# Ledger of designs, part 163: peptides against a protein of PDB entry 2N1D

Target 1, 169 residues: chain A of PDB entry 2N1D
Amino acid sequence: EVKVKIPEELKPWLVDDWDLITRQKQLFYLPAKKNVDSILEDYANYKKSRGNTDNKEYAVNEVVAGIKEYFNVMLGTQLLYKFERPQYAEILADHPDAPMSQVYGAPHLLRLFVRIGAMLAYTPLDEKSLALLLNYLHDFLKYLAKNSATLFSASDYEVAPPEYHRKAV

## One batch from the design tools (peptide; made by RFdiffusion4, then SolubleMPNN)

Design b1_p29_3_s4 (from b1_p29_3, 13 letters changed)
Fold by OpenDDE base, seed 2:
Structure b1_p29_3_s4 (fold): chain B 169 residues (1-169), chain A 29 residues (1-29)
Amino acid sequence: as target 1 above (169 residues)
Amino acid sequence: EEEEELLKELLEELEKLLKELRELLEKLE
């Protein structure tokens, strides 16, 4: 198993996120005010502003592209709690051609990193490549932690209406 | 240079995997 370490600053948020949805029956407001695409773009620009070389810029872009693609593939099947599935179905119906990275935001992106490690364990990556990828993933997670005050907020959630509860079992 | 090449190779392998996963998930939708 490949272990992706979540920063301690973000672990409490994962619990709050789970609580808001699963126990308090709230939903993250969609489409996100700041979507995954925007977050990844901000990260890339942040790395560029720190005076990285051309090679480092290329590497960051590749990592961002990988995270985005991985998120878009995994969101619907791996990153949603049961209570969120009707909402996802509605999003698919309303926006059939939109990648989920343009709809969902920071909380769901963070959930990716809880699951991504297990998936990477089954990829045909050599030890050196895997180590390099992990370094960049951890670097990105550190970025999320630094910006957690603006990226993660309970105010981005709202109580699901009674009609939704009927659809969500 | 080595880091760039390694990441490029990694991305290629990841893209292959993700393509397979996407095709599988599409069939399940």
Scores: peptide ipSAE 0.024, ipTM 0.603, DockQ to the pose 0.000
Fold by OpenDDE base, seed 5:
Parts: structure tokens; sequence; C-alpha cells
Structure b1_p29_3_s4 (fold): chain B 169 residues (1-169), chain A 29 residues (1-29)
């Protein structure tokens, strides 16, 4: 099994995210004020501004593209709690052709990394490539931790209305 | 502590879908 370690700074947020939705019956406000696309773009720009070599810049772009792709594929089926399913259905109805990376934000992106280790076990990457990828994934997670104050907030959630509760059976 | 226990519950919920994930990944290969 491939291990992807979540920074200790972000583990409490994972708990808060889970609590807000599952126990407090709140929903993350959609579309996100800062979506996954923008987060990944900010990260890429951050890495480029640090004077990386051309090769490192290429690698960052590929990693960003990969994260986006996996997020868009997995969000609906792998990253949502049961209580969020009606909201997702509404999003699909309202934005049928929009990638979910343009709709969802940091909390859901972070959930991807809880499961990404298992995904990587099925990739055709060799050991060296996998190790390199893991380094970039950990680097990205460190970036999320550094910017956690602006990316993760309970104020981005709202209490689901009674009408939603009727749908979330 | 409580936080660790809650995190465990979160991970269990997220990991319940591993079978479905494996099937999805196979289609993407």
Amino acid sequence: as target 1 above (169 residues)
Amino acid sequence: EEEEELLKELLEELEKLLKELRELLEKLE
C-alpha cells in the first residue's frame, strides 16, 4: 500500500469537515468561492515563483493536471458523504457539463488525498516515478497546510434547509 | 483522544468505497 501522509495541521480540519456535514447537517456552499481549479493554479504559480528549473515546472504542471483529473473523476462517487448526495445531484442538473473542479473547493480536494494512496497502488508507474509523484503530493499538501487559514473555514458551510432534509432520505 | 477517534470514523466512511474505486481505476487504465 502506498502511504500518503496528511499533515497534522489538516487532520483537525478533516474532523471538522466531517462533523459539519454528518453531525451538524450542514452543506459546503456551492459553487465554491475558491474552487479546486483556482487552488491548483495558485499552487502552480507559487511553485513557479520559487525559481524552479524548467524540468521541475513541467513536473508541477503534470502533477496539477493529474490531481485535477482524478478529482473530477472521483468526486461524485468517492469523495462525498451520504448527506451531500442530493446537493451533488442538483449541481449535475444545473451544471451538466461543468467539471467538478470548477464547482467544489478545498475541503473536498483534501478528501481526495485521504484516498489517493490506494489509487496510486494501481498506477502503472515505476518505483522511481511513484516516489517522485509522492514527493509532489506531499509538497502540495504542505502548501494546503500553509494556506489552511484561507482555504478551510466553517463559514463556508451553511445549515441545510428543511427542503433539503426531505430529499436527503 | 476524541479527535483521533473522529478521524478514524471519517477514514472508515471514506474507505468504504475502496471496492468501487478499484473498479473505477480499472476502467481508466
Scores: peptide ipSAE 0.021, ipTM 0.536, DockQ to the pose 0.000
Fold by OpenDDE base, seed 3:
Structure b1_p29_3_s4 (fold): chain B 169 residues (1-169), chain A 29 residues (1-29)
Amino acid sequence: as target 1 above (169 residues)
Amino acid sequence: EEEEELLKELLEELEKLLKELRELLEKLE
């Protein structure tokens, strides 16, 4: 398995996110105020503003595109807790053609990196390419950690109504 | 210590989801 290391600054948030949903029975407010698309765009722009070469800029764009694709594929089946499934079903019914990267935000994006390593192990990438990709993924995670105060907040969650609890049994 | 246990539970839940998906794919093949 390919190991993707989560920054120590973000590990406590993973716990808080899990606790808010599973134990406190709260839901992340959707659509997100800052969705995955915007987060990835901000990261790409941040890297460009740092004076990267054309080759490095191209690589960043590919990484961003890859993260977005993996997120959209994995969100519904691999990144949601059981309590969140009714909410996801409602989102699909109301917005069937919208990519989930336009609906969900930073907390769910962070969950991707807990599982993405296992998926990358089955890619046809050679060792050198995989190592390069991992470097960019870790760079992105560092960016999330740097902006964690803005991207991750318990105030983005709210208590699920009683009628939702019946659906989530 | 409590955080460590909570992280373990989180990872276990995510691993179960992945396992279920893999089993379904294997059944279809």
Scores: peptide ipSAE 0.021, ipTM 0.522, DockQ to the pose 0.000
Fold by OpenDDE base, seed 1:
Order: C-alpha cells, then sequence, then structure tokens
Structure b1_p29_3_s4 (fold): chain B 169 residues (1-169), chain A 29 residues (1-29)
C-alpha cells in the first residue's frame, strides 16, 4: 500500500472532525463557505506567486486538477461517515448539477488524503512516478497545514436537528 | 524537464483510472 503522510499539525484536526460528527452528532455546514475548488485555486495561485517556471506551473495545475477529480469521485462513497449520508442525499437533491468540490470544504478534502493512498496502490506506478506524485501531494498537505487556522474550525459545524437523527439510523 | 514528463505520464494514467472508477460508481448509484 502507498502511504501518504499527514502532517502532525493536521492529525489532531482529523480526530476533532471525527468527534464532532460521530460522537457530538454535528454536521459540517453546507455549502461550505470556502469550498474545495477555492482551496485548490488558492494553492495554485500561491505556487505561481513563488516564481515558478512555466513547467512547474503546468505541473501544479495538473496536480490540482487531479486532486479535484479524485475528490469529486470519492466524496460520496469513500469520504463520508455514516452520520453524514442523509446530508449528502439532501445535497444531491438540492444541487444535482454541482460537483461536490463546489459544495464541500477543507475537512472533507483532508479526508481524501487519508484514503487516497489505498487508491494509488492499485495504479501501475513505477517508483519514480510514485515518488513524484507523493512529493506534490505532500507539498499540498504542507500548504493545508500552514493555513490550518483559517481552513479548519469547529465553528463550521452545527448540531443536527432532531428530524435528522431519525434519518441517520 | 524529466520531472514534467514523468508527471504527464502519471496523471494521464490516473485520469484513465478515475474515468473508469466514475463509470463504475454511477452504475451502483
Amino acid sequence: as target 1 above (169 residues)
Amino acid sequence: EEEEELLKELLEELEKLLKELRELLEKLE
């Protein structure tokens, strides 16, 4: 299996995220104030402002596009806790034509990197390609860690109403 | 230059796999 290392600064947040939803029965407010699309765009712009060459700019754009696509494919089936499934169904009904990268935010994006390693294990990647991909993924994770104060907050969650609890059996 | 070429090849493979995965997931929904 391919293992993607999560920065130590973000590991406590993963625990808090899990606790907020599974034990405290809260839900992340949707649509997100800052969605995955905007986070990825900010990262790309950040990298471009650092004086990267044209080739490096291309690479960043492709990585961003890849992360976005992976997120949109995996969100509904791989990144949600059981308690979040009714909310996801409501989102699909309310936003049938919107990709989930325009609805969900940083916490769910971070969950992708917990799961993406297993997905990459089934790809025919040689050692050089795998190392290169991991470097870019880790670079993005470092960016998330640097901006964690603005991207991850318990105030973005709210207690689910009683009628929701009946759906989340 | 070499890094860019490796990335292009890698991402092309990933895009193909993602397309296949999406098609499979749509059948299950």
Scores: peptide ipSAE 0.020, ipTM 0.585, DockQ to the pose 0.000

Design b1_p29_4_s1 (from b1_p29_4, 10 letters changed)
Fold by OpenDDE base, seed 3:
Structure b1_p29_4_s1 (fold): chain B 169 residues (1-169), chain A 29 residues (1-29)
Amino acid sequence: as target 1 above (169 residues)
Amino acid sequence: KEEELKKILEEIEKLTKKIVEILKKAEEE
């Protein structure tokens, strides 16, 4: 297993996210007011403003593109709690060609980093290459932690209506 | 489900190798 370290500041949010969905039967409001695409764009711009070299800027852009693709590949089958599946089905039905990075937001993006390590374990990489990738992923996670107050909020969730519960059973 | 997971893993591998290749080039320059 490849260990992706989640910042301690974000771990409580993972618990809250789980609680909101699983225990309180709430749903993250979709489409997200700030979707994954926007978050990644902000990160890229943030890195650019820090005065990185052209090579580092290029690398960041590629990491952003990679994270986006990771998310889009994994969201539907790997990142959703059971209670969220009907919501996802509705999104797919209404917008079959829309990338999920344009629909979902920070909480689900954070879930990606909980799961991505196990997936990366199946990719044969030398230790140095893996460390290099992890450094970029951890840098992004650090950014999420730094901006957690604006990215993660229970107010972005809402109680699922009774008709939804019927679908979720 | 197993076949689906296999496809996901293959895609992740493809993406990861691509990213790593780019990152390595960036570090070397």
Scores: peptide ipSAE 0.429, ipTM 0.867, DockQ to the pose 0.730
Fold by OpenDDE base, seed 4:
Structure b1_p29_4_s1 (fold): chain B 169 residues (1-169), chain A 29 residues (1-29)
Amino acid sequence: as target 1 above (169 residues)
Amino acid sequence: KEEELKKILEEIEKLTKKIVEILKKAEEE
């Protein structure tokens, strides 16, 4: 199995995210105030400002595009808790053509990196290629950890209304 | 669900291979 290491700074948030939704029956506010697209754009700009070579900058942009696509492919079926399913269905009904990277935010993006390793295990890659990819993914995770105070907050969640509970049962 | 997972895995593989090729070129600087 491919091991994607989550920074220690972000592991407590994964627990809080799980608790807010599954135990406290809250939902992340959608559409996100800061969506996945904007987070990835900020990361790309951050890397650009650090003085990378043209080739490295191009690589970062492609990684950003790749992460976005990973997220859009996996969000609906792989990253949601059961309690979030009715909310997702409503989003699809209201915005059928919108990519989920424009709707969801940092907490769900972080969940991607919890799950992506298992998916990558089925991709035939040599060790060098895999290590190269993982280095970029870990670099992005490091960025999330560095900016965790502004990206992750319990205030971005809301108590689900009673009518929602009936749909989620 | 199994079929859906298969489709996801295929898409992930396609994306991953594309990214890796680009990253390899970047390593040459």
Scores: peptide ipSAE 0.421, ipTM 0.866, DockQ to the pose 0.734
Fold by OpenDDE base, seed 1:
Structure b1_p29_4_s1 (fold): chain B 169 residues (1-169), chain A 29 residues (1-29)
Amino acid sequence: as target 1 above (169 residues)
Amino acid sequence: KEEELKKILEEIEKLTKKIVEILKKAEEE
């Protein structure tokens, strides 16, 4: 398995996210106030403001596009807790043509990086290529950690109603 | 589930190889 290192600052949030949904039976409010597309755009602009070369800027844009596609491919089947599945079904019914990166937010994006390592293990890459990719992914994770106070909040969750519980269990 | 996972893995591989190729070029310049 390819090891994607999650910053220590974000590990407590992963526990809180899991607790809010699985134990407290809450749901992340959808559509997200700040969706994955917006977070990735902010990251790209952040990197641009750092004065990188055109080639480095292009590379960042491609990484952003890649992360977005990773997310959209994996969200529905790989990133949701069981309790969230009815909500996802409702989202698909209400927004059939919308990419999930426009619906979901930071908590689900962070979950991607918990799961992506196992997927990357099936992609044949030499050590240098893998290290290069991981450096960019880790750089993005560092950005999430730096902005964690604004990206991750329990106030973005709400208690699921009784009728939802009947569908989820 | 197995077929779904297979499709996802194939897509991930395709995307990853594309990204790596671009990143390599960026590191050389």
Scores: peptide ipSAE 0.423, ipTM 0.866, DockQ to the pose 0.710
Fold by OpenDDE base, seed 5:
Order: sequence, then C-alpha cells, then structure tokens
Structure b1_p29_4_s1 (fold): chain B 169 residues (1-169), chain A 29 residues (1-29)
Amino acid sequence: as target 1 above (169 residues)
Amino acid sequence: KEEELKKILEEIEKLTKKIVEILKKAEEE
C-alpha cells in the first residue's frame, strides 16, 4: 500500500470527525460554508504568493485539479460513514449536477487522504514518480495542518433530527 | 460493488498517470 502520511496535527481531527458522526450522530452541515473547491483555490493562491516559478505554479494547478477529481470520484462510495448515506442521497437529489467538491468541505477532503493511498497502490508507478506525487500531496496536507484552526471545527456539525435517524437504520 | 470499485480504480489510475507526467515535466524544467 502507498503510504500517505497524515500530519500529526490532523490525526486528532480524524478521530473527532469520526466521533461526531458515528457516536454523537451528528452531520456535517451541507452545503459546506467553505467547500473543497475554495480550499483548493486558496492553496493554489498560497503557493503562487510564495514566488514559485511558472512551471511550479502550473504543476500546483494540476495537482489541485487532480485532488478535486480524486475527491469527486471517491466521495460518494469511499469517504462516507454509514450514518452519512441518507444525507448524501438527499444532496444528490437536490443537486444532481453539482460536483461534490462544491458541496462538501475540509473534513471530507481530509478523509480522501486517508483512503487515496490504497487506491494509488493499483496504479503502476516507478519509485521516483510515486515519490514526486507524494511530495505534492504531502505539501497540500501540510497546508491543511497550518490552517486547521479555521478549516476544522466541531461547530460545522449539527445533531441529526429524529427523522434522519429513522432513515439511517 | 466490485464493478463500481473497478471503475473508480481505473479512473484514479488515469488521473494519476496524467498528473505524474505533468509533475515530472515540471521538475525537469
């Protein structure tokens, strides 16, 4: 399996995210106040402001586009807890043509990096290519860690109503 | 489930290869 290292600063959040949904029966508020698209855009702008070369800026933009696509492909089937399934179904019904990167936010984006390693293991890559990709992914994760105080908050979750509990049985 | 996962993996592979090629080019220039 391809190892995508999650920054230590973000590991406690993954536990809190799981606890909020699975144990406390809460749901992340959707559509997200700050969606995945905006997070990725902020990252790209952050990298640009650091004075990177044109080639590196282009590379960052492609990584952003790639992460977005990874997220949109994997969210519905790979990143949701069982309790979140009814919410996702409602989102699909209300926004059938919207990419999930415009609906979901930082917590679900972080879950992508927990799962993406297993998927990448099926992609034949030489060691140098894999290391290069991982370097960019880890750089983005570092950005998430630096901005974790504004990106991850339990206040973005809400208690699911009784009607939802019946749907989630 | 299996067929759905297969489709996802195929798309991930395609995307990954594309990204890697771009990144490699960027590193060389």
Scores: peptide ipSAE 0.422, ipTM 0.865, DockQ to the pose 0.714

Design b1_p29_4_s2 (from b1_p29_4, 11 letters changed)
Fold by OpenDDE base, seed 3:
Structure b1_p29_4_s2 (fold): chain B 169 residues (1-169), chain A 29 residues (1-29)
Amino acid sequence: as target 1 above (169 residues)
Amino acid sequence: MEEELKKMLEEIRKLTEKVVKVLKEAEEK
């Protein structure tokens, strides 16, 4: 398995996220006030402001596009806890044509990086290519960690209504 | 392995190869 290293600053959040959903029976408020698209855009702009060369800027844009696509491909089947399934179904019904990167936010985006490594293990990449990709992914994760105070908050979750609990069985 | 997972893995593979190609090109310049 390809190991994507999660910054230590974000690991506690993964636990909190899991706890909020699975134990406390809360749901992340959707649509997110700051969706995945926005987060990725901010990252890209952040990288541009750092004085990158044109080539590096282009590479960052490609990584952003890739992460977005990874997220949209994996969200529905790989990144949701069981309790979140009814919410996801409702989102699909209400917004059938919207990419999930426009609906979900930072917590679910972070979950992607917990799961993406297993998927990448099935992609035949040479060591250099894999290292290169991982470097960019880790760079993005560092950005998330740097901005974790604004991106990850329990206040973005809310208690699911009683009727939701029945649907989540 | 479920067919759904196989399809997803294939899609991820294609996406990854595309991204890596661009990254390598950028790295070489």
Scores: peptide ipSAE 0.441, ipTM 0.873, DockQ to the pose 0.691
Fold by OpenDDE base, seed 4:
Structure b1_p29_4_s2 (fold): chain B 169 residues (1-169), chain A 29 residues (1-29)
Amino acid sequence: as target 1 above (169 residues)
Amino acid sequence: MEEELKKMLEEIRKLTEKVVKVLKEAEEK
C-alpha cells in the first residue's frame, strides 16, 4: 500500500468540501475561477523563484505535467461525489474536448491526493522510485497547504437549483 | 476489476514510470 500523507492543515478542508456537497447540496462553481492548470503553473513558478538549479526546475515541470495528467485521468471516475455527477455530465456535453484540469479547481485537485495512493499501489515501482515520487507529491501538497487560504473557500460553492436535485437524487 | 479501471491503472503506471525516470535523471545531476 502506498500512503500519501495529507498535510494536517488541509484535512479540515476535505471535511468541509464533503459537507458542502453531500449535506448542504452545493456545487463547486464551474468552470473554476482558478483551475487546476493555473494552480500547477503557479506552483512551478513558485519553485523556479526559489532559486532551484536547472535540473530541479526540469524535474518540477515533469511533476506538474504528471499531476495534471493524473487529475485528467481520474477526475470523472474516481474523484466525484454522487451529487456531482449531473454537473460533470453537463460539463462533458458542453466542453467535450476540454481537459478537466481546465474546468475544475483546488478542491477536486486535493481529492486526487486522497485517491492516488491506491492507484500507485498497482504500479510496480521499486521502493527508491516510489519514495522519490512521493517526495515531490508531498512537496506539492505542502505548497497547497501554505496557500490554502487563497485556494480553498466555501464561497466558491453555490446552492444547486431545485431542478438539479431531481437529476442527482 | 472493471475494464475501465484496468485501463486507468495502466495509464497511471505508464505515466508514473515516465515521471520517475525524469526525476531520477534530475537527482543524479
Scores: peptide ipSAE 0.444, ipTM 0.874, DockQ to the pose 0.712
Fold by OpenDDE base, seed 5:
Structure b1_p29_4_s2 (fold): chain B 169 residues (1-169), chain A 29 residues (1-29)
Amino acid sequence: as target 1 above (169 residues)
Amino acid sequence: MEEELKKMLEEIRKLTEKVVKVLKEAEEK
């Protein structure tokens, strides 16, 4: 399995995220105030402001596009806890043509990096290519860690209503 | 379920190959 290293700063948040959903029976507020598209755009702009070359900027944009697509492909089947599935079904019904990167936010985006490694293991990449990709993914994760105080907050979650609990059985 | 996963993996494969190609080209220039 391809291992994607999660920054130590973000590991506690993964636990808190799990706890809020699974044990406290809360839901992340949707649509997200700051969605995945916006986070990725901020990252790209951040890299641009650092004075990178045009080639590096182009590479970052491609990685951003890739991460977005990874997220949209994997969200529904790979990134949700069981308790979140009724919410996802409602989102699909209300926004049938909207990509999930426009609906969900930072917590679910972080979950992607916990799961993506297993899928990359089935992609026939040479070691150099894989290392190159991982370097960019890790750079993005470093960005998330640096901005974790603004991206991750328990206040973005809310207690699910009683009628929701009946659907989540 | 298995077929759905296979389709997803194929999509991830194609996407990854596309991204890696661009990344390699960026490093060579």
Scores: peptide ipSAE 0.424, ipTM 0.865, DockQ to the pose 0.726
Fold by OpenDDE base, seed 1:
Structure b1_p29_4_s2 (fold): chain B 169 residues (1-169), chain A 29 residues (1-29)
Amino acid sequence: as target 1 above (169 residues)
Amino acid sequence: MEEELKKMLEEIRKLTEKVVKVLKEAEEK
């Protein structure tokens, strides 16, 4: 398995996210106030403002596009807790043509990086290529950690109604 | 289920190879 290092600052949040949903039976408010598309756009603009070369900026844009696609491919089947599945079904019914990167937010995006390593293990990459990719992914994770105070909050969750509990058996 | 996972893995593979290609090109410039 490819090891994707999660910043220590974000590991406690992963536990809180799990607790809010699985133990406290809460749901992340959807559509997200700040969706994955917006987060990735902010990251790209952040990198641009740091005075990177055109080539470096181009690489960042490619990574952003890749992360977005990874998220949209994996969200429904790989990134949801069991309790969240009825909510996802409702989202699909209400927004059938919308990419999930426009619906979900930072917590689910962070979950991607917990799961992506196992998927990347099946991609035949040489050591240098893998290191290069991981460097960019880790750079993005550092950005999430730096902005964690605004991206991750328990106030973005709400208690699921009783009728939802009946669906989430 | 296994077939769906296989398809997903293949898609991830293709996406990753595309990204890596661009990253390599950027590093060489």
Scores: peptide ipSAE 0.433, ipTM 0.869, DockQ to the pose 0.739

Design b1_p29_4_s3 (from b1_p29_4, 12 letters changed)
Fold by OpenDDE base, seed 1:
Structure b1_p29_4_s3 (fold): chain B 169 residues (1-169), chain A 29 residues (1-29)
Amino acid sequence: as target 1 above (169 residues)
Amino acid sequence: DKEELEKMLKKIKELTLKIVKVLEEAEKK
């Protein structure tokens, strides 16, 4: 598999996220107060503010677009815990035409990078191309780590109601 | 299922190749 390195600062959050959903039976509040689209937009603007060349800016924009598409493709089938599936079904019913990048937020976006490596392994890339892609992905992850205090919080979760538990059987 | 996963992998592959092409072009400049 392709190894996508998660910053050490974010690894504890992945554990907390799992615990909140699986053990504490909580759900991330949807639609997210800060969705994936906005996070990616902020990242792109952040990179622009650092004085990148036009070529690098274009590359960043392509990566942002790619991450967004990765997320939208993978969210429903690859990134959700079993307990979250009824919520996802409700979201699809309420927002049938909205991409999930407009509904979900940072925690689910981070889960993408835990799973994406296995899928990237099926793409025929030479060593140089793979390293190049990973450099950009890792740069984005570094951005998430730098802004983790504002992007990841247990207060964004809430206890699922009893009626939800019945649906999650 | 397997078919759904294969379709997803194909999509990821296509997206990745597109991204890499752009990144490679950016590195040349």
Scores: peptide ipSAE 0.604, ipTM 0.925, DockQ to the pose 0.702
Fold by OpenDDE base, seed 3:
Structure b1_p29_4_s3 (fold): chain B 169 residues (1-169), chain A 29 residues (1-29)
Amino acid sequence: as target 1 above (169 residues)
Amino acid sequence: DKEELEKMLKKIKELTLKIVKVLEEAEKK
């Protein structure tokens, strides 16, 4: 399996995220006030502001686009806890054509990087190419860690209503 | 299910290869 290293600063959040949903029976508020699209856009702009060359800027944009697609492909089947399934179904019903990157936010995006490594292992990459990709992914994760105070908050979750509990059991 | 997973893996593979190609080109400076 390809190892995508999660910054130590973000590992506690993964636990909190899991706890909020699985133990406390809360749901991330959807649509996210800051969705995955906006997070990725901010990252791209952040990288641009740091004086990247045209080629590096182009590369960052492609990585952003790639992460977005990774997320949209994996969200529904790989990134949700069981308790979140009814919520996801409601989102699909209400917004069938909307990419999930426009609906979900930072916590679910972070979950992507917990899961993506296993899937990348099935892509035939040489060591150099893999290292290159991982460097960009890790750079993005560093950005998430740097902005964790604004991106990850328990206040973005809410207690699921009783009706939801009955659907989720 | 299994078929869905395989499709997903295929998509991930395609995306990854596309990204890597761009990244490699960028490394040329």
Scores: peptide ipSAE 0.613, ipTM 0.926, DockQ to the pose 0.699
Fold by OpenDDE base, seed 4:
Structure b1_p29_4_s3 (fold): chain B 169 residues (1-169), chain A 29 residues (1-29)
Amino acid sequence: as target 1 above (169 residues)
Amino acid sequence: DKEELEKMLKKIKELTLKIVKVLEEAEKK
């Protein structure tokens, strides 16, 4: 299986995210104040400002586009806890034409990298190609870790109303 | 849903191959 290494600094957040949703019955506030599109755009600009070559800048842009598409494909079926399903259904009803990368934020984006490895295993890549892809994905994860204080906060969650509990499992 | 999963895997595969192709070109320069 393909292993995507999550930075140690971000692993505690994955636990907190799970706890907020599953145990404390909270929901991430949607639409996100800072959505996935914005985070990826910031990363691209960050890489550009670091003085990368034009060739590598182009590569980063393609990776950003790819991560966005990965997220939009996987969010609904792979990245949500059961408690979040009614919220997702409401989002789909209210914003049927909006990509989920414009609705969700950093916590759900981080969940992508927990799940993506299993999906990548079904793509026939040679060792060199896989390593190359992983290098770029890990670089993005390092960026998330460096900006974790800004991107991840329990204050972005709120207690679900009583009527929501009747809808959720 | 098995069918949905298969469609997703196909999409992920296509995306991945596209990205890798671009990354490989970048490494050549």
Scores: peptide ipSAE 0.611, ipTM 0.926, DockQ to the pose 0.709
Fold by OpenDDE base, seed 5:
Structure b1_p29_4_s3 (fold): chain B 169 residues (1-169), chain A 29 residues (1-29)
Amino acid sequence: as target 1 above (169 residues)
Amino acid sequence: DKEELEKMLKKIKELTLKIVKVLEEAEKK
């Protein structure tokens, strides 16, 4: 299995995210105030401002596009806790054609990187190619860690109402 | 289900290969 290393700064957040949803029965507020699309755009702009060459800028843009597509493909079936399923169903009903990268935010994006490694293992890559891909993914994760104070907050969650609990049982 | 997972894995594979090609090209320059 391909191992995607999560920065140590973000590991506590994964625990908090899990606790908020599964133990405290809270939901991430949707649509996200800062969605995945916006986060990826900020990252791309950040990399551009750091003086990347044209070829590296192009590479970053392709990685951003790829991460977005990974997220949109995996969110519904791989990244949600059981308690979040009714919320997702409601989102699909209200916005059937909207990409989930426009709805969800940083916590779910981070969950992608917890799960993506297992998926990547099914793609035949030589060691050099895999390392190259992982370098870019890890660079993005480093960006998330650097901006974790603004991207991850328990205040973005809210207690689910009683009627939701009945649906989620 | 299994079929859905396989379809998703195929999509991930296609995306990954596309990205890697771009990254490799960028490394050459």
Scores: peptide ipSAE 0.613, ipTM 0.926, DockQ to the pose 0.700

